# Peptides against a protein of PDB entry 3VA4: the designs that were tried, part 56

Target 1, 107 residues: chain A of PDB entry 3VA4
Amino acid sequence: EPIGQLRLFSGTHGPERDFPLYLGKNVVGRSPDCSVALPFPSISKQHAVIEISAWNKAPILQDCGSLNGTQIVKPPRVLPPGVSHRLRDQELILFADFPCQYHRLDV

## One batch from the design tools (peptide; made by RFdiffusion4, then SolubleMPNN)

Design b2_p12_7_s4 (from b2_p12_7 with R6V P7A S9E)
Fold by OpenDDE base, seed 3:
Structure b2_p12_7_s4 (fold): chain B 107 residues (1-107), chain A 12 residues (1-12)
Amino acid sequence: as target 1 above (107 residues)
Amino acid sequence: PVLPPVAVEPQP
């Protein structure tokens, strides 16, 4: 069962989409086989990864050397490639120009 | 500040 959720906010691309996040690696990217598939040209094929090691631990977000980057919105910060960032509940993230939000699910 | 995308990658 999902431990977290990544919400892609609605925009010019279309309506809001919610992606379940599971234990292990949840790859974010343009490739259709990504756990979080964002089929948009500004997103790298393998853009970032959200790794969840346990239900009671904060997920780790890493940029995978994406072309257009991964950023935390508040406070604004560009994530260096390969550097671990612990996600807070309700964290707002930009993958390229796409705003998303992580939230923890009750399991 | 939020950085805008600088390039579009080729589509498969």
Scores: peptide ipSAE 0.329, ipTM 0.813, DockQ to the pose 0.078
Fold by OpenDDE base, seed 2:
Structure b2_p12_7_s4 (fold): chain B 107 residues (1-107), chain A 12 residues (1-12)
Amino acid sequence: as target 1 above (107 residues)
Amino acid sequence: PVLPPVAVEPQP
């Protein structure tokens, strides 16, 4: 069962999409086999990873050396490749030019 | 949604 959720906000690409996040590694990328598949040209095939170690621990976000980067919105900053960032509930993330939001689910 | 004041531009 999902421990969290990543929401891709609506935009020129279409309506919003919600992706379930599970224990372990959840890969974000353009490749269709990614847990969070974002089939857009500006997204790297393997763009980033959200790792959840336990239901009661904050997920860890890492950029995987993506071409167009991964950013935290507030406070704004670009995540260096491979550097761990602990996600806060309701945190806003930019993968390339696509705004998303992490949400912790009650389990 | 809110976007940062400076964003990484898409690249070909």
Scores: peptide ipSAE 0.151, ipTM 0.741, DockQ to the pose 0.072
Fold by OpenDDE base, seed 1:
Structure b2_p12_7_s4 (fold): chain B 107 residues (1-107), chain A 12 residues (1-12)
Amino acid sequence: as target 1 above (107 residues)
Amino acid sequence: PVLPPVAVEPQP
């Protein structure tokens, strides 16, 4: 049962994609075995991680030392590698040059 | 949103 969802907006790369997020670690990266696989050359093999615990179910986002970084859109902020950022519902995130949005699923 | 400049990472 997914706890959240990460939406990759449509763009020159193709149509919109929705990725389910589960309890535990949801790795975002170019590697095909990532929970959120973004097969694009500007994305690091293991770019970032969205971890969700059973205690609060509020996702914690951390950049994994990616080449092109992870940024929060409002307000604009580059996430330092390894620093925890609690995601809010509808949070807009940039993984390199790819805009995404986190959505909490009230299940 | 304003997109940042990016670089291509090593590819297989």
Scores: peptide ipSAE 0.177, ipTM 0.760, DockQ to the pose 0.064
Fold by OpenDDE base, seed 4:
Structure b2_p12_7_s4 (fold): chain B 107 residues (1-107), chain A 12 residues (1-12)
Amino acid sequence: as target 1 above (107 residues)
Amino acid sequence: PVLPPVAVEPQP
């Protein structure tokens, strides 16, 4: 069962979408085989990864060397490729120009 | 640092 959720906010691309996040690696990217598939030109085929482990309280987000980057909104900063960022519940993330929000599920 | 896409590939 899902441990968390990633919400893609609605925008010019279309309506809001919610993606379940599971234990292990949840790849975010344009490729259709990604756990979190974001089929948009500004998203890299493999853009980022959200890893959730049984021994970590919070998921770890890493940019995978994406073209248009991964940013945290509060406080604002761009994530360097391969650098681990521990996600907080309700955290706002930009994958390229697409705003998303992480939500931890009570499991 | 959003850049315009260099190449457009088919989207699922």
Scores: peptide ipSAE 0.140, ipTM 0.741, DockQ to the pose 0.096

Design b2_p12_8_s1 (from b2_p12_8, 4 letters changed)
Fold by OpenDDE base, seed 1:
Structure b2_p12_8_s1 (fold): chain B 107 residues (1-107), chain A 12 residues (1-12)
Amino acid sequence: as target 1 above (107 residues)
Amino acid sequence: MLGDVEEALRIA
């Protein structure tokens, strides 16, 4: 069962897409085998990772040394590679220039 | 919902 959801907002790339997030590592990237596959040139093959543990269902987001970066929108912050950021419910994230939103599920 | 994103990005 999914613990959370990552929503990619609609844009020039196409319609909105929702990705389920599970316990463990959810890799965000251009590679087709990523949990959150964003097949766009500006996204790194392995761009970032969202890790969710059983003892703490609040996800930890880390940039994986991506070319175009990972940012939190409010308050604005560029995430240094490999530094853990605890995601808040409804948090807005930029992977490169693609806006996404994390949502915690009440499962 | 996208409007909220646009507003947030404008402020950021």
Scores: peptide ipSAE 0.139, ipTM 0.743, DockQ to the pose 0.153
Fold by OpenDDE base, seed 2:
Structure b2_p12_8_s1 (fold): chain B 107 residues (1-107), chain A 12 residues (1-12)
Amino acid sequence: as target 1 above (107 residues)
Amino acid sequence: MLGDVEEALRIA
């Protein structure tokens, strides 16, 4: 069962989408085999990774050297490639210009 | 909702 959720908010691209997150590495990217598949041209094939090592630990977000970047909204921070960012529950993230939100599931 | 995102982006 999923440990977390990544929500892609609705926008010009279409309706809201919710992606389950599991233990291990959850790759965010344009490639269709990504755990979080964002099929948009501004998203890199392998854009970022959300790694969950345990159900009771905060996930780690890393940008994978994406073209258009990964940013935390509040407080604002551009994530340098490969630098670990510990996600807080309800954290707002920009993958390129696509706003998303991480949510910890109560399992 | 998206409104929260818009507000967060505005104040960021």
Scores: peptide ipSAE 0.140, ipTM 0.740, DockQ to the pose 0.153
Fold by OpenDDE base, seed 4:
Structure b2_p12_8_s1 (fold): chain B 107 residues (1-107), chain A 12 residues (1-12)
Amino acid sequence: as target 1 above (107 residues)
Amino acid sequence: MLGDVEEALRIA
């Protein structure tokens, strides 16, 4: 069962989409085999990773050296590649220029 | 909702 959710907000690309997040590594990227597949040119094939562990259910977000970056909206922060960021519930994230929101599920 | 995103981007 999913432990979290990543919501991609609606935009010029199309309607809102929700992606389930599971224990382990949830790769965000343009490649279709990514857990969070964002098939857009500005997204790197493997853009970022959201890792959720059993002993700490708060996800860790890392940029994977993406071309157009990963940012936290508030407080604003550009994530250096490979540096761990602990996600808070309801946190707003930009993958390139695509706004998303993390939601923690009660399980 | 997207409105929250727009607000956050405005004030961030």
Scores: peptide ipSAE 0.132, ipTM 0.740, DockQ to the pose 0.154
Fold by OpenDDE base, seed 3:
Structure b2_p12_8_s1 (fold): chain B 107 residues (1-107), chain A 12 residues (1-12)
Amino acid sequence: as target 1 above (107 residues)
Amino acid sequence: MLGDVEEALRIA
């Protein structure tokens, strides 16, 4: 069962989507085989990765050298490629200009 | 809640 969830908020692209996150690497990207598939032209084929090493550890978010970047909303920052960011529960993330939210699941 | 997101992003 999933350890976390990534929510893509509704927008001009369409309705809200929820993506389950599992132990290991969860790739965020435009490619359809990504764990979190965001089929939008501003998203890189392999945009970012959310790695979950254990259920009781904060996931690690890394930008994979995306064209349009990965940003944390609060506090605001652009993530340099390959730099580890520990995700907090309810963290708000921008992949390019798409707002998302990470949620830790109680499982 | 998208409203909270908009506030956090400082966008209308």
Scores: peptide ipSAE 0.131, ipTM 0.725, DockQ to the pose 0.160

Design b2_p12_8_s2 (from b2_p12_8, 5 letters changed)
Fold by OpenDDE base, seed 5:
Structure b2_p12_8_s2 (fold): chain B 107 residues (1-107), chain A 12 residues (1-12)
Amino acid sequence: as target 1 above (107 residues)
Amino acid sequence: SLGDTERALAIA
């Protein structure tokens, strides 16, 4: 059962997509085996990771040394590679130039 | 929302 969700907003790439997030590591990347597979050239094969250690703890987002970076939108912040960022509910994230939003599910 | 994202990107 997913306890979180990452929404990729619609854009030139196509329609909106919602990715379920589970306990453990949810890898964001271009590789098809990623939990959050974003098959776009500007996304690194292993771009970032959202780790959820417990259902009652905020997920941790880390950039994995991606080429085009990971950023928090409000307030704007570039995430240094490997540095933990605790995600807030409804937080807006840029993976490269792809806008996404994290949402905690009511489960 | 996407709107918030777009606005933030426009001014950031």
Scores: peptide ipSAE 0.156, ipTM 0.725, DockQ to the pose 0.173
Fold by OpenDDE base, seed 1:
Structure b2_p12_8_s2 (fold): chain B 107 residues (1-107), chain A 12 residues (1-12)
Amino acid sequence: as target 1 above (107 residues)
Amino acid sequence: SLGDTERALAIA
């Protein structure tokens, strides 16, 4: 069962989409086989990764050297490639210019 | 909500 959720907000690209997050690595990227598939030109094929362990189930977000970057919205922070960022519940994230929100599921 | 993101981006 999913442990978390990543919501892509609605925008010019289309309607809102929710992606389940599971234990292990959840890859965010343009490639269709990514766990979080964002099929947009400004998203790198493998843009970022959200890794969830069984120990605490708190996700760790890392940018994978994406072209257009990964940012935390509040407080604003550009994530350097490969640097671990522990996601807070309800945290707002920009993958390139696409706003998303992480939500921890009660499981 | 998207409104929250807009607010956060404006303040940031």
Scores: peptide ipSAE 0.158, ipTM 0.728, DockQ to the pose 0.170
Fold by OpenDDE base, seed 2:
Structure b2_p12_8_s2 (fold): chain B 107 residues (1-107), chain A 12 residues (1-12)
Amino acid sequence: as target 1 above (107 residues)
Amino acid sequence: SLGDTERALAIA
């Protein structure tokens, strides 16, 4: 059962997509094997990881040394590779230039 | 919404 959701907003790439997030490591990347598969050339094969350790704990986002980076929108910050960022509910994230939003599910 | 994202990016 999913613990969270990552929403990719609609854009020039296409329509909105929602990705379920589960306990453990949810890899964000261009590779089709990723939990959050973003098949766009500006996304690294393994771009970032969202780790959820428990249903009642905030997920941890880490950039995996991506080419085009991972950023938090509010407050603005570029995430250095490998540095843990605790995600807040409804947090807005940029993977490269793709805007996404994390949402905690009611479980 | 995406609008919120755009607004946040514009302000940032």
Scores: peptide ipSAE 0.160, ipTM 0.730, DockQ to the pose 0.172
Fold by OpenDDE base, seed 4:
Structure b2_p12_8_s2 (fold): chain B 107 residues (1-107), chain A 12 residues (1-12)
Amino acid sequence: as target 1 above (107 residues)
Amino acid sequence: SLGDTERALAIA
């Protein structure tokens, strides 16, 4: 049962895609074995991680030292590598230049 | 929507 969802908006790369997020670590990256696989050259093999704990269902986003970075759109913030950011429902995120949105599921 | 993202980027 997914606890959240990460939506990748449509763009030059192709159509919109939705990725389920589960308890534990959800790795975002270009590698095909990532939970959130973004197979694009500007995405690092292991770009970021979204961790959801049983104690606090609000996810923690961390950049993993990616080449092209991770940003929060509003309010705008560049995430330094390894620094925890608590995701809010409907939060807009840029992985490199790819816009995404986090959705908390009612579970 | 992507429109929301575009608007957010414009005001950020």
Scores: peptide ipSAE 0.154, ipTM 0.728, DockQ to the pose 0.170

Design b2_p12_8_s3 (from b2_p12_8, 5 letters changed)
Fold by OpenDDE base, seed 2:
Structure b2_p12_8_s3 (fold): chain B 107 residues (1-107), chain A 12 residues (1-12)
Amino acid sequence: as target 1 above (107 residues)
Amino acid sequence: ALGDTAAALALA
């Protein structure tokens, strides 16, 4: 069962999409085998990773050395590659120029 | 929320 959710907001690419997040490493990237597959040219094949160690612990987001970066929206911050960021519920994230939101599911 | 994302995009 999913422990979290990553929402990709609607945009020029199309409608909103929701991606389930599970225990372990949830890779965000352009490659179709990624847990969070964002098939857009500005997204790196393996762009970032959201690691969830337990249902009661905050997920860790890390940029994987992506070409166009990963940013936290509030407060604004560019994530250096490989640096751990603990996600807060409802946190807004930019993967390249694609706005997303993390949501912790009540499970 | 959209305003926040717009501000973040300015960092790129």
Scores: peptide ipSAE 0.057, ipTM 0.696, DockQ to the pose 0.152
Fold by OpenDDE base, seed 4:
Structure b2_p12_8_s3 (fold): chain B 107 residues (1-107), chain A 12 residues (1-12)
Amino acid sequence: as target 1 above (107 residues)
Amino acid sequence: ALGDTAAALALA
């Protein structure tokens, strides 16, 4: 079952979408086979990865060398490629220009 | 919460 959820907020691209996150690697990207498929031209085919382990249910986010970057909103910062960021519940992040929110599920 | 999303958009 899913350990977390990534919400893509509504915007000019369309309505809000929720993506389940599972143990292991959840790839965020434009490619349709990504766990979190964001089919937008400003998103890299493999943009970022959210990795969740059984030992550490707090996800680790890494940018995969995306063209338009990955950013944390509070406090604001750009994530350098390959640098691990431990996601906090309710954390807001930007993949390129797309605001998203991570939510930890109680399971 | 809405303020946070606004901040996210401003960051972009």
Scores: peptide ipSAE 0.050, ipTM 0.706, DockQ to the pose 0.139
Fold by OpenDDE base, seed 3:
Structure b2_p12_8_s3 (fold): chain B 107 residues (1-107), chain A 12 residues (1-12)
Amino acid sequence: as target 1 above (107 residues)
Amino acid sequence: ALGDTAAALALA
């Protein structure tokens, strides 16, 4: 059962895509074996990680030292590599230049 | 939240 969802908004790359998030580490990256596979050249092979330790606990987002960075939209800020950021429901995130949104699922 | 999405694009 997925506990969360990461939505990649539509853009020049194509239509919107929704990725289920599960307990444990959900890697975001260009590599096809990532939980959230974003096959775009500006995304690092292992770009970031969303760790969900429990269904009732806010996930932690960390940038993995990506080339083009990870940013939070509101308020705008670049996430320093390896620094834990607690995700809020409906939070908007930029992985490189790709806008995404985290959503907590009611399961 | 289309406005917030636009803000995300502005960061790019």
Scores: peptide ipSAE 0.054, ipTM 0.707, DockQ to the pose 0.139
Fold by OpenDDE base, seed 1:
Structure b2_p12_8_s3 (fold): chain B 107 residues (1-107), chain A 12 residues (1-12)
Amino acid sequence: as target 1 above (107 residues)
Amino acid sequence: ALGDTAAALALA
């Protein structure tokens, strides 16, 4: 049962894609075995992690020391590696230069 | 919404 969704907006790479987010660690990265697989060269193999617990459905986003970084769009903020960021519903995120949006599912 | 991301990217 997915708890959230991460939307990769459409761009030069192609159409938009939606990734379900589950309880536990949802790894964002270029590696194909990532929960959120972004197969682009500017994305690190293991770029970031979105962790969702059963006790707190608000996800925690951490950059994993990625090469090209993770940013929150509004308000603008670069996420230092390993620093927890509590995701808000509808929050806009940049993984490298790829815009994404987190959406909390109502389940 | 995407306008915000575009604006952010323009700063890079």
Scores: peptide ipSAE 0.048, ipTM 0.692, DockQ to the pose 0.157

Design b2_p12_8_s4 (from b2_p12_8, 5 letters changed)
Fold by OpenDDE base, seed 3:
Structure b2_p12_8_s4 (fold): chain B 107 residues (1-107), chain A 12 residues (1-12)
Amino acid sequence: as target 1 above (107 residues)
Amino acid sequence: MLGDTEAALAIA
């Protein structure tokens, strides 16, 4: 079962999509083999990674040196490449210009 | 909904 979920909100790109997140590394990127595949030009092939070490631990988000960046929405913060950010439940994230939300699942 | 993100961006 998935441990978390990343929601891509609807926009000009299309409808809302929910991506399951599992234990281990969940890569966010434009490449089709990414766990969270965002097939948009402004997303890097390997844009970021969400690592979940255990069901009861906050996931770690890291930007992978993406071209257009990864940001936390509130409070606003640009994530430097490779720096670990512990995700909070319902946290809002921008991958480039694409708004997403992390949600912890009760499993 | 996207409105939540828009509101969050406005507040931030």
Scores: peptide ipSAE 0.039, ipTM 0.692, DockQ to the pose 0.186
Fold by OpenDDE base, seed 1:
Structure b2_p12_8_s4 (fold): chain B 107 residues (1-107), chain A 12 residues (1-12)
Amino acid sequence: as target 1 above (107 residues)
Amino acid sequence: MLGDTEAALAIA
């Protein structure tokens, strides 16, 4: 069962999309086998990872050395590659220039 | 909420 959700907001690329997040590693990237597949040229094949542990519902976000970066919106922060960021519920994230929102599911 | 992201993008 999904423990969280990553919402990609609608934009010029198309409509809103919701991606379920599961226990373990949820890779964000342009590659089609990513858990969160964002098939856009500005997204790295393996852009970032959202890892959720069985013992802790709060996911850890890490940029994987992406070309165009991963940022937290509020407060604004660029995530250096490999640096762990603990996601808060409803947190807004930029993968390159694509706005997303993390949502913790009440399951 | 989307407004917050737009503001962030404008700063870059």
Scores: peptide ipSAE 0.039, ipTM 0.691, DockQ to the pose 0.155
Fold by OpenDDE base, seed 2:
Structure b2_p12_8_s4 (fold): chain B 107 residues (1-107), chain A 12 residues (1-12)
Amino acid sequence: as target 1 above (107 residues)
Amino acid sequence: MLGDTEAALAIA
């Protein structure tokens, strides 16, 4: 069962999409094998990873050395590759120029 | 909605 959700907001690319997040590593990237598959040219094949180690712990977001970066919106911060960022519920994230939001699900 | 991100980006 999903423990979290990553929402890709609607935009020029199309409508809003919600991706379930599970225990373990949830890879964000352009490759179709990714848990969060964002099939857009500006997204790296393996762009970032959201790791959830337990249902009652905040997920960890890491950029995987993406070309166009991963950013936290508030407070604004560019994530250096491989540096752990603990996600807060409702946190807004930019993968390249694609705005997303992490949401913790009740389980 | 995207408006939430736009607002957040504007004030961040």
Scores: peptide ipSAE 0.042, ipTM 0.702, DockQ to the pose 0.188
Fold by OpenDDE base, seed 4:
Structure b2_p12_8_s4 (fold): chain B 107 residues (1-107), chain A 12 residues (1-12)
Amino acid sequence: as target 1 above (107 residues)
Amino acid sequence: MLGDTEAALAIA
């Protein structure tokens, strides 16, 4: 049962895609082994991680030292590698130039 | 939805 969802908005890369997020570490990256696999050249193989803990209502997002970065849209903020950011429901995120949105599911 | 996407792209 997924606890959250990451939506990749439609764009030049193709249609919208939704990725389920589970308890534990959900890796975002170009590698097909990632929970959130974004097979695009500008995405690092291991780009970022969204960690969801049983005792933490809000997931934690960390950039993994990606080449093209991870940003929060509102308020605007570039995430330094390894710095924890607590995600809010409906929060907008940029992985490189790809806009995404986190959605907390009712579980 | 589209507006939020455009806003995100503008900040990038």
Scores: peptide ipSAE 0.040, ipTM 0.702, DockQ to the pose 0.140

## One batch from the design tools (peptide; made by RFdiffusion4, then SolubleMPNN)

Design b2_p13_3_s1 (from b2_p13_3, 7 letters changed)
Fold by OpenDDE base, seed 3:
Structure b2_p13_3_s1 (fold): chain B 107 residues (1-107), chain A 13 residues (1-13)
Amino acid sequence: as target 1 above (107 residues)
Amino acid sequence: SEAELQRALELAA
């Protein structure tokens, strides 16, 4: 049962997609084996990770040394590689230039 | 949707 969701907003790449997030490490990347598979050239094979330790704790987002970076939109912040960022519900995230939104599910 | 994104960005601004 998913605990969270990552929404990839629609764009020139295609329609909106929703990715379920589970307990543990949810890797964001271009590789098809990633939990959040973003098959786009500007996304690193293993771009970032969203780690969810418990249903009642905010997830932790870390950039994995991606080429084109991971950013928080509000307030604006570029995430240095390996630095933990606690995700807030409805957080807007840029993986490279792809806008996404984290949503906590009520389960 | 793109409309959702625009609204989200506006709310975040």
Scores: peptide ipSAE 0.181, ipTM 0.763, DockQ to the pose 0.250
Fold by OpenDDE base, seed 4:
Structure b2_p13_3_s1 (fold): chain B 107 residues (1-107), chain A 13 residues (1-13)
Amino acid sequence: as target 1 above (107 residues)
Amino acid sequence: SEAELQRALELAA
């Protein structure tokens, strides 16, 4: 069962998409086998990871050394590669320049 | 949607 959701907002790239997030590692990247597949050239093949553990359902976001970075919107912050960031419900995230939002599911 | 994004940005600001 999904524990969370990552929403990719609509834009010039196309319509809004929602991605379910599960326990374990949810890889964000351009590669088609990523849990959160963002098939855009500015997204790295393995861009970031959202990890959700059984003992703490609050996700941990890490940039994987992406070319164009991962940012938190409020407060504005560029995430250094490999540094853990605990996602808050409704957190706004930029993968490269693609705006997304994390939503915690009530499960 | 972009409208939702705009609202989200406003609420988060």
Scores: peptide ipSAE 0.188, ipTM 0.765, DockQ to the pose 0.254
Fold by OpenDDE base, seed 5:
Structure b2_p13_3_s1 (fold): chain B 107 residues (1-107), chain A 13 residues (1-13)
Amino acid sequence: as target 1 above (107 residues)
Amino acid sequence: SEAELQRALELAA
């Protein structure tokens, strides 16, 4: 059962998409093999990772050395590669220029 | 960019 959800907001690329997040590593990237597949040229093949160690612990977001970066929206922060960021519920994230939101599921 | 951040905020509001 999914522990969280990553929402990709709608844009010129298309409609909103919701990706389930599970225990373990949820890779965000352009590669279709990624848990969160964002098939856009500005997204790195393996862009970032959201790791969920337990249902009662905040997920950890890390940029994987992406070309166009990973940013937290509020408060604004650019994530250096490999540096762990603990996600808060409803956290707004930019992968390159794609706005997303993390949501903790009530399960 | 700041513009992208603002867009995200608006979409989530």
Scores: peptide ipSAE 0.153, ipTM 0.741, DockQ to the pose 0.585
Fold by OpenDDE base, seed 1:
Structure b2_p13_3_s1 (fold): chain B 107 residues (1-107), chain A 13 residues (1-13)
Amino acid sequence: as target 1 above (107 residues)
Amino acid sequence: SEAELQRALELAA
């Protein structure tokens, strides 16, 4: 069962979407085989990765050298490629200019 | 929802 959720807020692209996050690597990207498939031109084929380990359920977010970047909203910062960022519950993330929110599920 | 996003952005500001 999913351990977390990534919410893509609604926008010009369409309605809100929720993506389940599982143990291991959850790839965020434009490629259709990504766990979090964001089929938008400004998203890199493999944009970022959210990794959830078995020993702690707090995800690690890494940008994969994306063209348009990955940012944390609060506090504002651009994530350097390949640098681990531990996600907090309810954290707001920008993949390119697409606003998302991480939510830890009670499991 | 967009309303939810707006609230989130305001809280983050």
Scores: peptide ipSAE 0.185, ipTM 0.765, DockQ to the pose 0.245

